# Peptides against a protein of PDB entry 5EIB, part 61

Target 1, 366 residues: chain A of PDB entry 5EIB
Amino acid sequence: VDLEPGTMDSVRSGPFGQIFRPDNFVFGQSGAGNNWAKGHYTEGAELVDSVLDVVRKESESCDCLQGFQLTHSLGGGTGSGMGTLLISKIREEYPDRIMNTFSVMPSPKVSDTVVEPYNATLSVHQLVENTDETYCIDNEALYDICFRTLKLTTPTYGDLNHLVSATMSGVTTCLRFPGQLNADLRKLAVNMVPFPRLHFFMPGFAPLTSRGSQQYRALTVPELTQQMFDSKNMMAACDPRHGRYLTVAAIFRGRMSMKEVDEQMLNVQNKNSSYFVEWIPNNVKTAVCDIPPRGLKMSATFIGNSTAIQELFKRISEQFTAMFRRKAFLHWYTGEGMDEMEFTEAESNMNDLVSEYQQYQDATAD
Target 2, 366 residues: chain A of PDB entry 5EIB as posed
Amino acid sequence: VDLEPGTMDSVRSGPFGQIFRPDNFVFGQSGAGNNWAKGHYTEGAELVDSVLDVVRKESESCDCLQGFQLTHSLGGGTGSGMGTLLISKIREEYPDRIMNTFSVMPSPKVSDTVVEPYNATLSVHQLVENTDETYSIDNEALYDICFRTLKLTTPTYGDLNHLVSATMSGVTTCLRFPGQLNADLRKLAVNMVPFPRLHFFMPGFAPLTSRGSQQYRALTVPELTQQMFDSKNMMAACDPRHGRYLTVAAIFRGRMSMKEVDEQMLNVQNKNSSYFVEWIPNNVKTAVCDIPPRGLKMSATFIGNSTAIQELFKRISEQFTAMFRRKAFLHWYTGEGMDEMEFTEAESNMNDLVSEYQQYQDATAD

## One batch from the design tools (peptide; aimed at target 1 H125)

Design b2_p21_8_s4 (made by RFdiffusion4, then SolubleMPNN; from b2_p21_8, 13 letters changed)
Fold by OpenDDE base, seed 4:
Structure b2_p21_8_s4 (fold): chain B 366 residues (1-366), chain A 21 residues (1-21)
Amino acid sequence: as target 1 above (366 residues)
Amino acid sequence: MEELKKKVEEREKKLEEEEEK
């Protein structure tokens, strides 16, 4: 789905364009112009019914529908505005199904779109209420991984999208392959989300290796485990050492010893015990899938529900507040039928979410 | 503390219910 036809033509003409049904390509003509309100109230609202018709048709073809998975950008008007409208409409029709998202957070290092803090804040407000699980894919973190870890001098969207695709493949492993942890979307939510509003995950992937060093790197369970818990491997621009893990899932892929995985997972928890909450029992889950990702012998994917994710929301909130206090560009949103109060409500709800994360970070068992 | 304990117990119950399926 897109409000711009050119993106859909690129997907259709791409190497995998034939795996999608032609009738499942729904697109607009005018785009959202990086405006959440165009995506949510005008251009997106005109297109949403045609998307819902496709969603209904595909849902009826499923023997056992678990839920929905959306991939969208929170910086752009289509992914942010129309994406959150679509989530809301699907939630209304399928209230008992899991809503899962891969939400790409904007960064000034990656995009010069000045209104991204508005689009992101308005989107986060909707995601807090209407999603069950949200993987925070932060363009800030992706850029920093590409530059610092992968040693790319000029990271491209292709380089960032490679990290996104690796992460998405990792977190969906348990859904696609029979593993020891039979995870459906609901079981994942129960494991990862102890508190309904606190459903924002920091994903991570290992191995992350520069092209020049890839041939010299051994892939071992200890190295994967260590790298997976390294702050530099997080796909969200927050340091897990500044917070506490509520829950963690680790998904290992490739032929390895389950015993060695369990030993390394226990060792990393013990070494990092100060960065876990002590009052949630059995808050770390581990899965092993014998099927490695393409081109790797072994990998590990990390899913962290950490109170450190508040650093990401604080960054967006600070940028939002700096613009909103000046009433910068508000007329672009209000001109599409949006009320200025919705900005204040979205800011408030995101600040409440930050406060909730801080409360659970500071909670003791005593 | 009591509210936190209740929320933890509710999670444990949900985990048990999803392990029985």
Scores: peptide ipSAE 0.247, ipTM 0.846, DockQ to the pose 0.016
OpenDDE base, seeds 1, 2, 3, 5: peptide ipSAE 0.224, 0.203, 0.214, 0.170; ipTM 0.828, 0.820, 0.829, 0.807

## One batch from the design tools (peptide; aimed at target 1 E129 P196 E345)

Design b2_p22_1 (made by RFdiffusion4)
Pose (drawn by RFdiffusion4):
Structure b2_p22_1 (pose): chain A 366 residues (1-366), chain P 22 residues (1-22)
Amino acid sequence: as target 2 above (366 residues)
Amino acid sequence: SPPTVNSAILAESEARAEALAA
């Protein structure tokens, strides 16, 4: 789905572009120009019922639908504006299904548009209310990993998307292969989301590799375990050691000692016990899958529900406030008939989300 | 307008929160 028609061509000309159902391409004529109001209200509303028809059709041909997963950026107009409209319409129509999103957060290091904090805040407001699980993919973190760790002086979207694809493969492994833990979206959600608004996850993986060089050696289980908890391996630009884990899901892929995995996971939990909330006993679940990802014999994927993710929302909120106080470009949004109070409502909801993460960060079992 | 949570796991999350508060 895109309001921009040129997106259809690039996907089709891609390697697996012909495999998609031709009828499932739903596109507009213009597109939003980084205007969330256009995406949602104006233009996305024009296009949205066509998308829902396709969604309804894919759903009726499902033996037992688990739910939906949406990939989109929060910084633009379409993936952000229309994407959250689609989520709200799907929530109305399929209220008992899990909604899961892979949402990319904007960063000034990657994109040169100062309205992106507007678009992201209006979107975060919708996701806090309407999604069950959201993987926070931070362009800030992706750029820093490419620039500082992978030593790519000029990171491209291809460089960033290599990190995203490795992460998305890792976090959906328990859904795609036989296993005991978090095997479906609802079971994953019940294990990861103690409070309904706190459903923004920090993904990480090890080893971090630059695409096209080179290999190995394959990591030891200790090396995997330590790297997947490392702040430098997170896809969200937050220091996990600045907050506390409410829940964690770890996924080890490849051939390895299950016993060694157990020992190392127990090791990181009790050496660093102060970083795991004490009022959620046994809050770290571990899954092993025998099939490694491409190019690797061993890998680990980390999914964290950490109070430190408030740093991501504080950064967006600060940029949003800096722009919104000067009322810059606000008429672009209200020109599409959007209420200015929706900006204030979204800002308040995001700041409320930050306070809630801090409340549970300081909470004690006493 | 105040926020409204429309989560599909709202009941499970509330039940877990109540168990933690116990």

Design b2_p22_1_s1 (made by RFdiffusion4, then SolubleMPNN; from b2_p22_1, 11 letters changed)
Fold by OpenDDE base, seed 1:
Structure b2_p22_1_s1 (fold): chain B 366 residues (1-366), chain A 22 residues (1-22)
Amino acid sequence: as target 1 above (366 residues)
Amino acid sequence: MPPVIRSAILDEALAKAAEIAA
């Protein structure tokens, strides 16, 4: 789905374009112009019914519909505005199904859009209320991984998207292969989301190796385990050491000893015990899938529900506040029928979310 | 080729917005 035809044409002409049904390509002509309000109230609202018709058709063809997965950006107008509209409409129609998102967070380091803080804040407001699980994929973290870890001098969107795809493949492993931990979206939510509003995850992936170092790096369970918990491997631009994990899931892929995995996972938890809340017992879950990812012998994917994720929301909030106090670009949103009150409500809800994470970070076992 | 990532555009825009509001 897109409000611009050019992106859909690129997908259709791509190496995997043939896996999608032609009738499942729903697109507009006008675009959202990087405006959340156009995506949510005008251009996106005109297209949403056509998308819902496709969603219904595909849902009816499912033997066992678990829920929905949306991949979108929060900085643009389509992914943010129309994406959150779709989430709302799908949730209204399928209230008993899981809503999962892969939400790409904007960054000032990786930005071509001035109004990204508005679009992101308005989107987060919707995601807090209307999703069950949100993987936060931060363009800042992706850029930093590409530049610092992968030693790419000039990271491209292709390089960032490679990390996104690896992460998405990792976190969905348990859904795609039978007999795994968190084999359905609901079990994942039960294990990962202790509080309804605190459903924003920081994903991580291992191994992350520069091309020059790949030949010299032995892929071992201890190394994967260590890297998976390293702050430098997080796909969200927050430091887990500045907060506490509420819950963690680790997904290993490849031929390895379950015993060795369990031992290494225990060791890393013990080493990082100060970064976990003490009042959630058994808050680390581990899965092993014997099928490695393509091109690797083994990998580990991390899913963290950490109070440190508040750093991401604080960053967006600070940028939002700086623009909104000056009413910069606000006329583009109000001209689409938005009230300034909706901006204030979205800002407030995001600040409340930050405060809630901080509260649980500071909470001790009574 | 995938587009090159643009950096610091938001900071420049925020700086300009500050100048206009002053």
Scores: peptide ipSAE 0.018, ipTM 0.423, DockQ to the pose 0.014
OpenDDE base, seeds 2, 3, 4, 5: peptide ipSAE 0.005, 0.000, 0.000, 0.005; ipTM 0.350, 0.320, 0.352, 0.314; seeds 2, 4 fail the geometry check

Design b2_p22_1_s2 (made by RFdiffusion4, then SolubleMPNN; from b2_p22_1, 16 letters changed)
Fold by OpenDDE base, seed 2:
Structure b2_p22_1_s2 (fold): chain B 366 residues (1-366), chain A 22 residues (1-22)
Amino acid sequence: as target 1 above (366 residues)
Amino acid sequence: MPPVIRSALLEEQLEKMKKILE
């Protein structure tokens, strides 16, 4: 789905364009112009019914519909505005199904659009209310991984999207292969989301290795485990050491000893015990899939529900507040039928989410 | 080729945003 036809043509002409049904390409002509309000109330609202018709058709064709997975950006008007409109409409029609998102967070280091803080804040407000699981993928963290870990001097969106793709493949492993922990979206939610609003995950992937070091790096369970818990490998721009993990899932892929995985996972928890909440028992889940990802002997994917994710929301909130207090660019949104109150409500809800994460960070076992 | 993240357009946008955030 896109409000611009050119994106759809790029997907269709791509190496995997044929995996999608032609009738499932739904697109507009006018675009959102990086405006959430155009995506949500005008251009996106004109297109949403045609998308819902496709969603219904595909849902009816499912033997067992678990839920929906949306991949979108929060900085752009289509992904943010229309994406959240779609989430809302799907939630209304399928209230008993899991809503899962891969939400790309805007970064000031990778910001193509000045109004990204507005688009992100308005989107986060919708995600808090209408999603069950949200993987926070921060362009800043992806850029930093590409630059620092992968030693790419000039990271491209292609390099960032490669990390996203690897992570998406990792977190969906349990959904695609039988006999795994979190074999469905609902089980993942039950294991990862202790409180309904606290459903924002920091993903990570291992191995991440620079081209120059690939020949010298052993792929071992200890190295995967160590890298997966390293703050530098988190794909959300927050430091887990500044918060506490509510829940963690680790998905190992490849032929490895389950015993060795369990030992290393226990060791990393014990070493980092101060970074876990003590009042959630068995809050680390481990899965092992014998099928490695393509081109690797083994990998590990990390899913963390950490109170440190508040750093990401605080960053967006600070940028939002700085613009909103000056009413900078606000007329682009109000001109599409938005009220200033909706901005204030979205900011408030995001600040409440930050406060909730902080409360659970500071909570002790009685 | 996928665009380089730091384009001249991005630098202009970042500079505009910086002025708004100051």
Scores: peptide ipSAE 0.017, ipTM 0.467, DockQ to the pose 0.014
OpenDDE base, seeds 1, 3, 4, 5: peptide ipSAE 0.014, 0.016, 0.013, 0.014; ipTM 0.482, 0.402, 0.381, 0.454; seed 5 fails the geometry check

Design b2_p22_1_s3 (made by RFdiffusion4, then SolubleMPNN; from b2_p22_1, 13 letters changed)
Fold by OpenDDE base, seed 5:
Structure b2_p22_1_s3 (fold): chain B 366 residues (1-366), chain A 22 residues (1-22)
Amino acid sequence: as target 1 above (366 residues)
Amino acid sequence: MKPVIRSALLDEQQAFMAALQA
């Protein structure tokens, strides 16, 4: 789905364009112009019914519909505005199904779009209310991984999207292969989301290795375990050491010893015990899939529900506030039928979310 | 590079960024 036709042409001409049914391509002509309100109230609102018709058709073809998975950017107008409209409409029609998202967070290091803080804040407000689980894929973190860890001097969207694809593949492993931990979206939500509003995840993928170091790196369970818990390896620009893990899932792929995995996972928990809440028992889950990802002997994917995610929301909030206090660009949103009060409501809800994370960070076992 | 649909908003954003860097 896109409000621009050129994106669909790129997907169709791509190496995997034939995987998708032609009738499942729904697109507009005008785009959103990086305006959340165009995506949510005007251009996106005109297209959403056509998308819902496709969603219904595909849902009816499912033997057992678990839920929906959306991949979108929060910085643009289509992914943010129309994406959140679509989430809302799907939630209304399928209230008993899981809503999962891969939400790409904006960064000034990656995009010069000035209104990204507005689009992101307005989107987060919708995601807090209408999703069950959200993987936070932060362009800030992706850029830093590309630059610092992968030693790419000029990271491209291709480089960032490679990390996104690896992460998405990793976190969906348990859904795609039978007999794994979190084998369905509901089990994932039950294991990862102890509090309904606190459903924003910090993903990570290991191994991440620069091209110059690939030949010298042994892929071992200890190295994967160490890297996946490293703050520099998080796909969200948050330091887990500044917060506490509510829940963690670790997904190992490849031929390895389950015993060794369990030993290393126990060791890393013990070493980092101060960064876990003590009042959620058995809050670390581990899965091993014997099938490695393509081109790797083994990998590990990390999913963290951490109170440190508030750092990401604070960054967006600070940028939002700096613009909103000046009423910068507001007329572009209100001109699309949006109420200015929705900005204040979105800001308030995001600040409440930050406060909730802080409350659980400071909570101790009685 | 995807052709960015030029909008008046995008032009204003670019002008604003240019003014901040000046």
Scores: peptide ipSAE 0.121, ipTM 0.688, DockQ to the pose 0.013
OpenDDE base, seeds 1, 2, 3, 4: peptide ipSAE 0.025, 0.062, 0.027, 0.036; ipTM 0.560, 0.641, 0.559, 0.592; seed 2 fails the geometry check

Design b2_p22_1_s4 (made by RFdiffusion4, then SolubleMPNN; from b2_p22_1, 13 letters changed)
Fold by OpenDDE base, seed 4:
Structure b2_p22_1_s4 (fold): chain B 366 residues (1-366), chain A 22 residues (1-22)
Amino acid sequence: as target 1 above (366 residues)
Amino acid sequence: RPPVIRSALLDEQLAKLAELLA
């Protein structure tokens, strides 16, 4: 789904275009112009019924519908505005199904679109209420990985998307291969989300490899475990050491000893015990899949529900506040049918979420 | 479309925004 035809044509003409049903390509002509309000109230609202018709058709064809997975950007107008509209509409029709998202957080290092903090804040407000699970894929973190870790002088969207694809492949491993931990979306939510609003995940991946570099370094289980918990391997621009893990899932892929994995996972928990909440028992889950990712002999994927994710929301909130105090660009949103109050409500809810994370960070076992 | 402010730094974007709003 897109409000721009050119992206859909690129997917259709791409190497995997044939895996999608032609009738499932739903697109507009005008785009959202990087405006959440166009995605949510105008251009996106005109297209949403056509998308819902496809969603219903595909849902009816499922033998067992678990839920929905959305991949979208929060910086643009389509992914943010129309994406959150779509989430709301799907939630209304399928209230008992899991809503999972891969939400790409904006960064001024990656995009020159000044209104991205508005689009992101308005989106986060919707995601807090209408999703069960949200993987925070932060363009700030992706850029920093590409630039600082992978030594790419000028990171491209292709480089960032390579990291996204590796991470998405990692976190979905348990859904794609039977007999694993978190084999369904509901089980993932039960294990990872102790409080309904605190469903924003910090993903991480090891080993980090650049697109086009086939130089494979074989890693050991200890090296994978250490890298997976390293802040430099996180796909969200947060330091886990500045917060506490509520829950963690680790997904190892490749042929390795389960015993060695369990030993290393215990060691990393013990070494980092101060960064876990003590009042959630057995809050670290481990899965091992014998099937490695393409081009790697082994990998580790991290899913963290950490109170450190508040650093990401604080960054967006600070950017939002700086523009909103001056009412900068508000006429572009209000002209599409938004009220200025919706900005204040979205800012308030995101700040409440930050406060809630901080409360659980400071909570001790009595 | 909202203006595009080419800067990798928020402070520079905000400075350019302030110039556009003056």
Scores: peptide ipSAE 0.066, ipTM 0.734, DockQ to the pose 0.015
OpenDDE base, seeds 1, 2, 3, 5: peptide ipSAE 0.024, 0.018, 0.007, 0.019; ipTM 0.546, 0.490, 0.393, 0.495

Design b2_p22_2 (made by RFdiffusion4)
Pose (drawn by RFdiffusion4):
Structure b2_p22_2 (pose): chain A 366 residues (1-366), chain P 22 residues (1-22)
Amino acid sequence: as target 2 above (366 residues)
Amino acid sequence: SSVTSRQAITAESEAKAATLTF
């Protein structure tokens, strides 16, 4: 789905472009120009019922639908504006299904548009209310990993998407292969989301590799465990050691000692017990899958529900406030008939989300 | 208009939170 028609061509000309159902391409003529109001209200509303028809069709041909997963950026107009409209319409129509999103956060290091904080805040507001699970993919973190760790002086979207694709493969492994833990979206959500609003996850993986060089050696289980908890291996630009884990899901892929995995997972939990909330006993679940990802014999994927994610929302909020106080470009949004109070409502909701993460960060079992 | 909350896991989350000690 895109309001921009040129997106259809690039996907089709891609390697697996012909595998998609031709009828499932739903596109507009213009597109939103980084205007969330255009995406949602104006233009996305024009296009949205066509998308829902296709969604309804895919759903009626499902033996037992688990739910939906949406990939989109929060910084633009279509993936952000229209994407959150689609989520709200799907929530109305399929209220008992899990909604899961892979949402990429904007960063000034990657994109040169100062309205992106507006678009992201209006979107975060929708996701807080209408999604069950959201993987926070931070362009800030992706750029820093490419620039500082992978030593790519000029990271491209291809460089960033290599990190995203490795992450998305890792976090959906329990859904795609036989296993006991978090095998479906609802079971994953019940294990990861103690409070409904706090459903923004920090993904990480190990090893971090630059695409096209080179290999190995394969990591030991200790090396995998330590790297997948490392702040430098997170896809969100937050230091996990600045907050506390409410829940964690770890996924080890490849051939390895299950016993050694158990020992190392127990090791990181009790050496660093102060970083795991004490009032959620046994809050770290571990899954092993025998099939490694491409190019690797061993890998680990980390999914964290950490109070440190408030750093991501504080950063967006600060940029949002800096722009919104000067009322810059606000008429672009209200020109599409959007209420200015929706900006204030979204800002307040996001700041409330930050306070809630801090409340549980300081909470004690006493 | 205000955004309405409609999360499918709300009941499960509330039941889990009811058992927490803090």

Design b2_p22_2_s1 (made by RFdiffusion4, then SolubleMPNN; from b2_p22_2, 14 letters changed)
Fold by OpenDDE base, seed 1:
Structure b2_p22_2_s1 (fold): chain B 366 residues (1-366), chain A 22 residues (1-22)
Amino acid sequence: as target 1 above (366 residues)
Amino acid sequence: MPVKARRAIEKEALEFASKLKF
């Protein structure tokens, strides 16, 4: 789905374009112009019914529909505005199904789009209410991984998207290979989301590898386990040491000893015990899939529900506030039918979310 | 949107961003 036709042509011409049904390419002509309001209220609203018709058709073809997975950006107009409109409409029609998102957070290191803080804040407001699980894929973190860890002098979207794809492949392992822990979206939500609004995950991946780098160091289970808990391996720009984990899932892939995995996971939890809440027992879940990812002997994927994720939302909020106090570009949104109140409500709800994370960070068992 | 209008918006956005201290 896109509000611009050129994106669909790029997907169709890609190496995997043939795996998608032609009729499932729904696209507009005008684009959102990096405006959330165009995505949500005008251009996106004109296209949404055509997308819902495809969603219904594909849902009816499922033997057992678990839910939906949306991949979108929060900095743009289409992914943010139309993406959140779609989430709302799908939630209305399928209230008993899981809504999962891979939400790409904007960064000024990656994009010069000045209105990204507005689009992100308006999107987060919708995601808080209408998703069950949101993987925060932060372009800030992806850029920093590419630059600092992978030593890429000029990170490209191809490099960032490689990290995204590795992470998405990792977190979906349990859904794609039966018999694992968190084998369905609902079970993942039950294990990962202790509080309905606190459903924003920091993903991580080990080993970190650049696209086209064949230097697959054969990592050991101890090295994978250590890397998953390293802040430098997080795909969200927050330091887990500045918060506390509410819940964690670790997904190992490849041929390894389950005993060794359990021992290493216990050791890393004990070493990092100060960074877990003490009042949620058994809040770390581990899965092992014998099937490695393509090109690796083994990998580990991390899913953290951490109160440190508030650092990401604070960054967006600070950028939003700096623009909104000046009423910068508001006329582009209000001209599409938005009220200035919707900005204030979105800012408030995101700040409330930050406050909720802080409250649970400071909570004791007493 | 016409390419000229998009470029005008991008230019205005860049000029504004240059004045924003994040």
Scores: peptide ipSAE 0.021, ipTM 0.493, DockQ to the pose 0.015
OpenDDE base, seeds 2, 3, 4, 5: peptide ipSAE 0.015, 0.005, 0.000, 0.007; ipTM 0.463, 0.372, 0.261, 0.358; seeds 3, 4 fail the geometry check

Design b2_p22_2_s2 (made by RFdiffusion4, then SolubleMPNN; from b2_p22_2, 11 letters changed)
Fold by OpenDDE base, seed 5:
Parts: sequence; structure tokens; C-alpha cells
Structure b2_p22_2_s2 (fold): chain B 366 residues (1-366), chain A 22 residues (1-22)
Amino acid sequence: as target 1 above (366 residues)
Amino acid sequence: MKVVSRRAIAEEAKARAAKLKF
């Protein structure tokens, strides 16, 4: 789905364009122009019914519909505005199905789009209320991984999207291969989301290796385990050491010893025990899938529900507040039928979310 | 109450803004 035809043509002409049904390409003629309000209330609102018709058709073809997965950006107008409109409409029609998102968080290091803080804040407000599971994929973190870990001097969207694809492949492993932990979206939610609003995940992937060091790197269970808990491997720009893990899932892929995985997972929990809440017993879950990713002998994917995710929301909130106090660019949103009150409601809800994460960070066992 | 669509509000806002530029 897009509000621009050119993006859809790029997907259709791409190496994987034939995987999608032609009738499932729904697109507009006028893009959102990086405006959430165009995506949510005007241009996106004209297109949403056509998307819902496709969603219904595909849902009716499912033998066992678990839920929906949306991949979108929060900095743009289409992904943010129309994406969150679509989430709300799907939630209204399918209230008993899981809503899962891969939400790409904006970064000033990656994009010069000045209004990204507005689009992100307005989107987070919708995601708090209308999603059950949200993977926070932060362009800040992706850029830093590309630059610092992968040693890419000038990270491209291609490099970032490679990390996104690896992460998405990792977190969906249990959904795609039978007999795994979190084999469905609902089981994942039950294991990962202790509180309904606290459903924002920090994903991570291992191995991350620069091209120059690939030949010197052993792929071992200890190295994967150590790397996936490293703050530098988080796809969200938060330091887990500044918060506490509410829940963790680790998904190993490849031929390895389950015993060795369990030993290393116990060791890393013990080593990092201060970064876990003590009042959620057995809050670390481990899965092992014998099928490695293409081109790797083994990998590990990390899913963390951490109170440190508040650092991401604080960053967005600070940028939002700096612009909103000046009413900068606000006329582009009000000109699409938004009220200034919708901005203050979104800001307030995101600040409440930050406060909720802080409360659970500071909570001790009685 | 006719639920005025947000689009109609937006179009009216755009029409008002266009009148202020002339």
C-alpha cells in the first residue's frame, strides 16, 4: 500500500514483485507529502476502504487468521498517517485478532524531513491504543550499527533495509517454522507483553559483522549470545543498561546444541541480572530453530521488552516539543482538518507511556 | 448532525487559505 504510484512500480518491478498478487497493490495518485494528516484524514482516508476490501478478501482466505502485520515508517506521511488509519480500521473490524507492527522510527541522521517528530508522535499515540505488539526499528540505531559495527562510512537506505529485513526474518522465525516457542502472534503477546500499553519491543540481531572481519569471526553460541545482549546490537537506539527488561525472547537459528544455548542464556541472564525485573519470573524465553538464515551457519534474534525504550520516546518527544511550542509547520496539519488538541493529546499519551515505563523500571519485589 | 468529514473541513480550510493569499 502506498499513496504514491512510483513506490509500487518499484516494488512490482523489483526482484520479489511477483510474490504479491497484482490486485493486492493498492495505491493513490497523490502522496502524503510527509504529512501525517494527509495520510490519516484526507488522501489516506480516500484509499483506506480499497485497502480494507483487500484485507477482508485475504482474511477470508485464511484457515486460521492470527492477526495482521504492518510494516511502516513513522517519519513519512503514508506509513505514519495512512498506516495508523489502517491499523485503527482493522482493529475496529477484527478486535479479537493480533495487531503486530514493524514501526521504523525516524532519525535526523537518516532523513532531513523536518516534520518527522510530529508524524512519529501522532503515530505513537495510535500505536499505544491500537497495536498489541510493536517492533521499534530505529533508523538512529540502524545508522549507528552500519557506521560503528559494520564499518560503513556512508550508510545507505539499502544498508539500513538489510538490517530491517534480517530483524524481520529473525523475529518471524517462530511463526514460519513449526514447533517453536511463540509459534503464533497471540503466544508471543502473552509471553512478551505483561501490561497492555507496554508492547514496544527492542529487536536485535546477531551476527553483525563488518565485511573486513567476517573471515576472523567464529560463529559460536557464546558469541551470538553475548552479541545479541550488547546494546550496540539493538535495532532501537536505547541502552538496556539504563532500564530493565520486563521480558525477553531469544530465537536461535541453525544447528546447535540446545544444552549449550540454555547454558549461555542462563549465563547472560546471571551476568545481566541487574537489568531484569525480579518480579516477573521466567521472563526470558528461548527458541532454537534448526534452519539457519540464508548465507549464515547460525544466528540469534533478540526481542526485548525493556523500560529503556523510553529513551526512544523521550528523543521524539523532545523534538516534538521544540517544534510544537513554536507552532512550526502546524498549518500543514490544520489545513488537512486537524486540531491543535490532537497534537497535545498525542504528546500527553506518549509522555504517559514514558512515565509507565519508568514506574515499572523503579518497581521492586515487595 | 451532518458529520462534516475531515476532508470537507480540510477543503474549507484550504479554500480559506487560498482566499488569504490573494
Scores: peptide ipSAE 0.030, ipTM 0.437, DockQ to the pose 0.014
OpenDDE base, seeds 1, 2, 3, 4: peptide ipSAE 0.007, 0.000, 0.021, 0.008; ipTM 0.393, 0.337, 0.471, 0.397

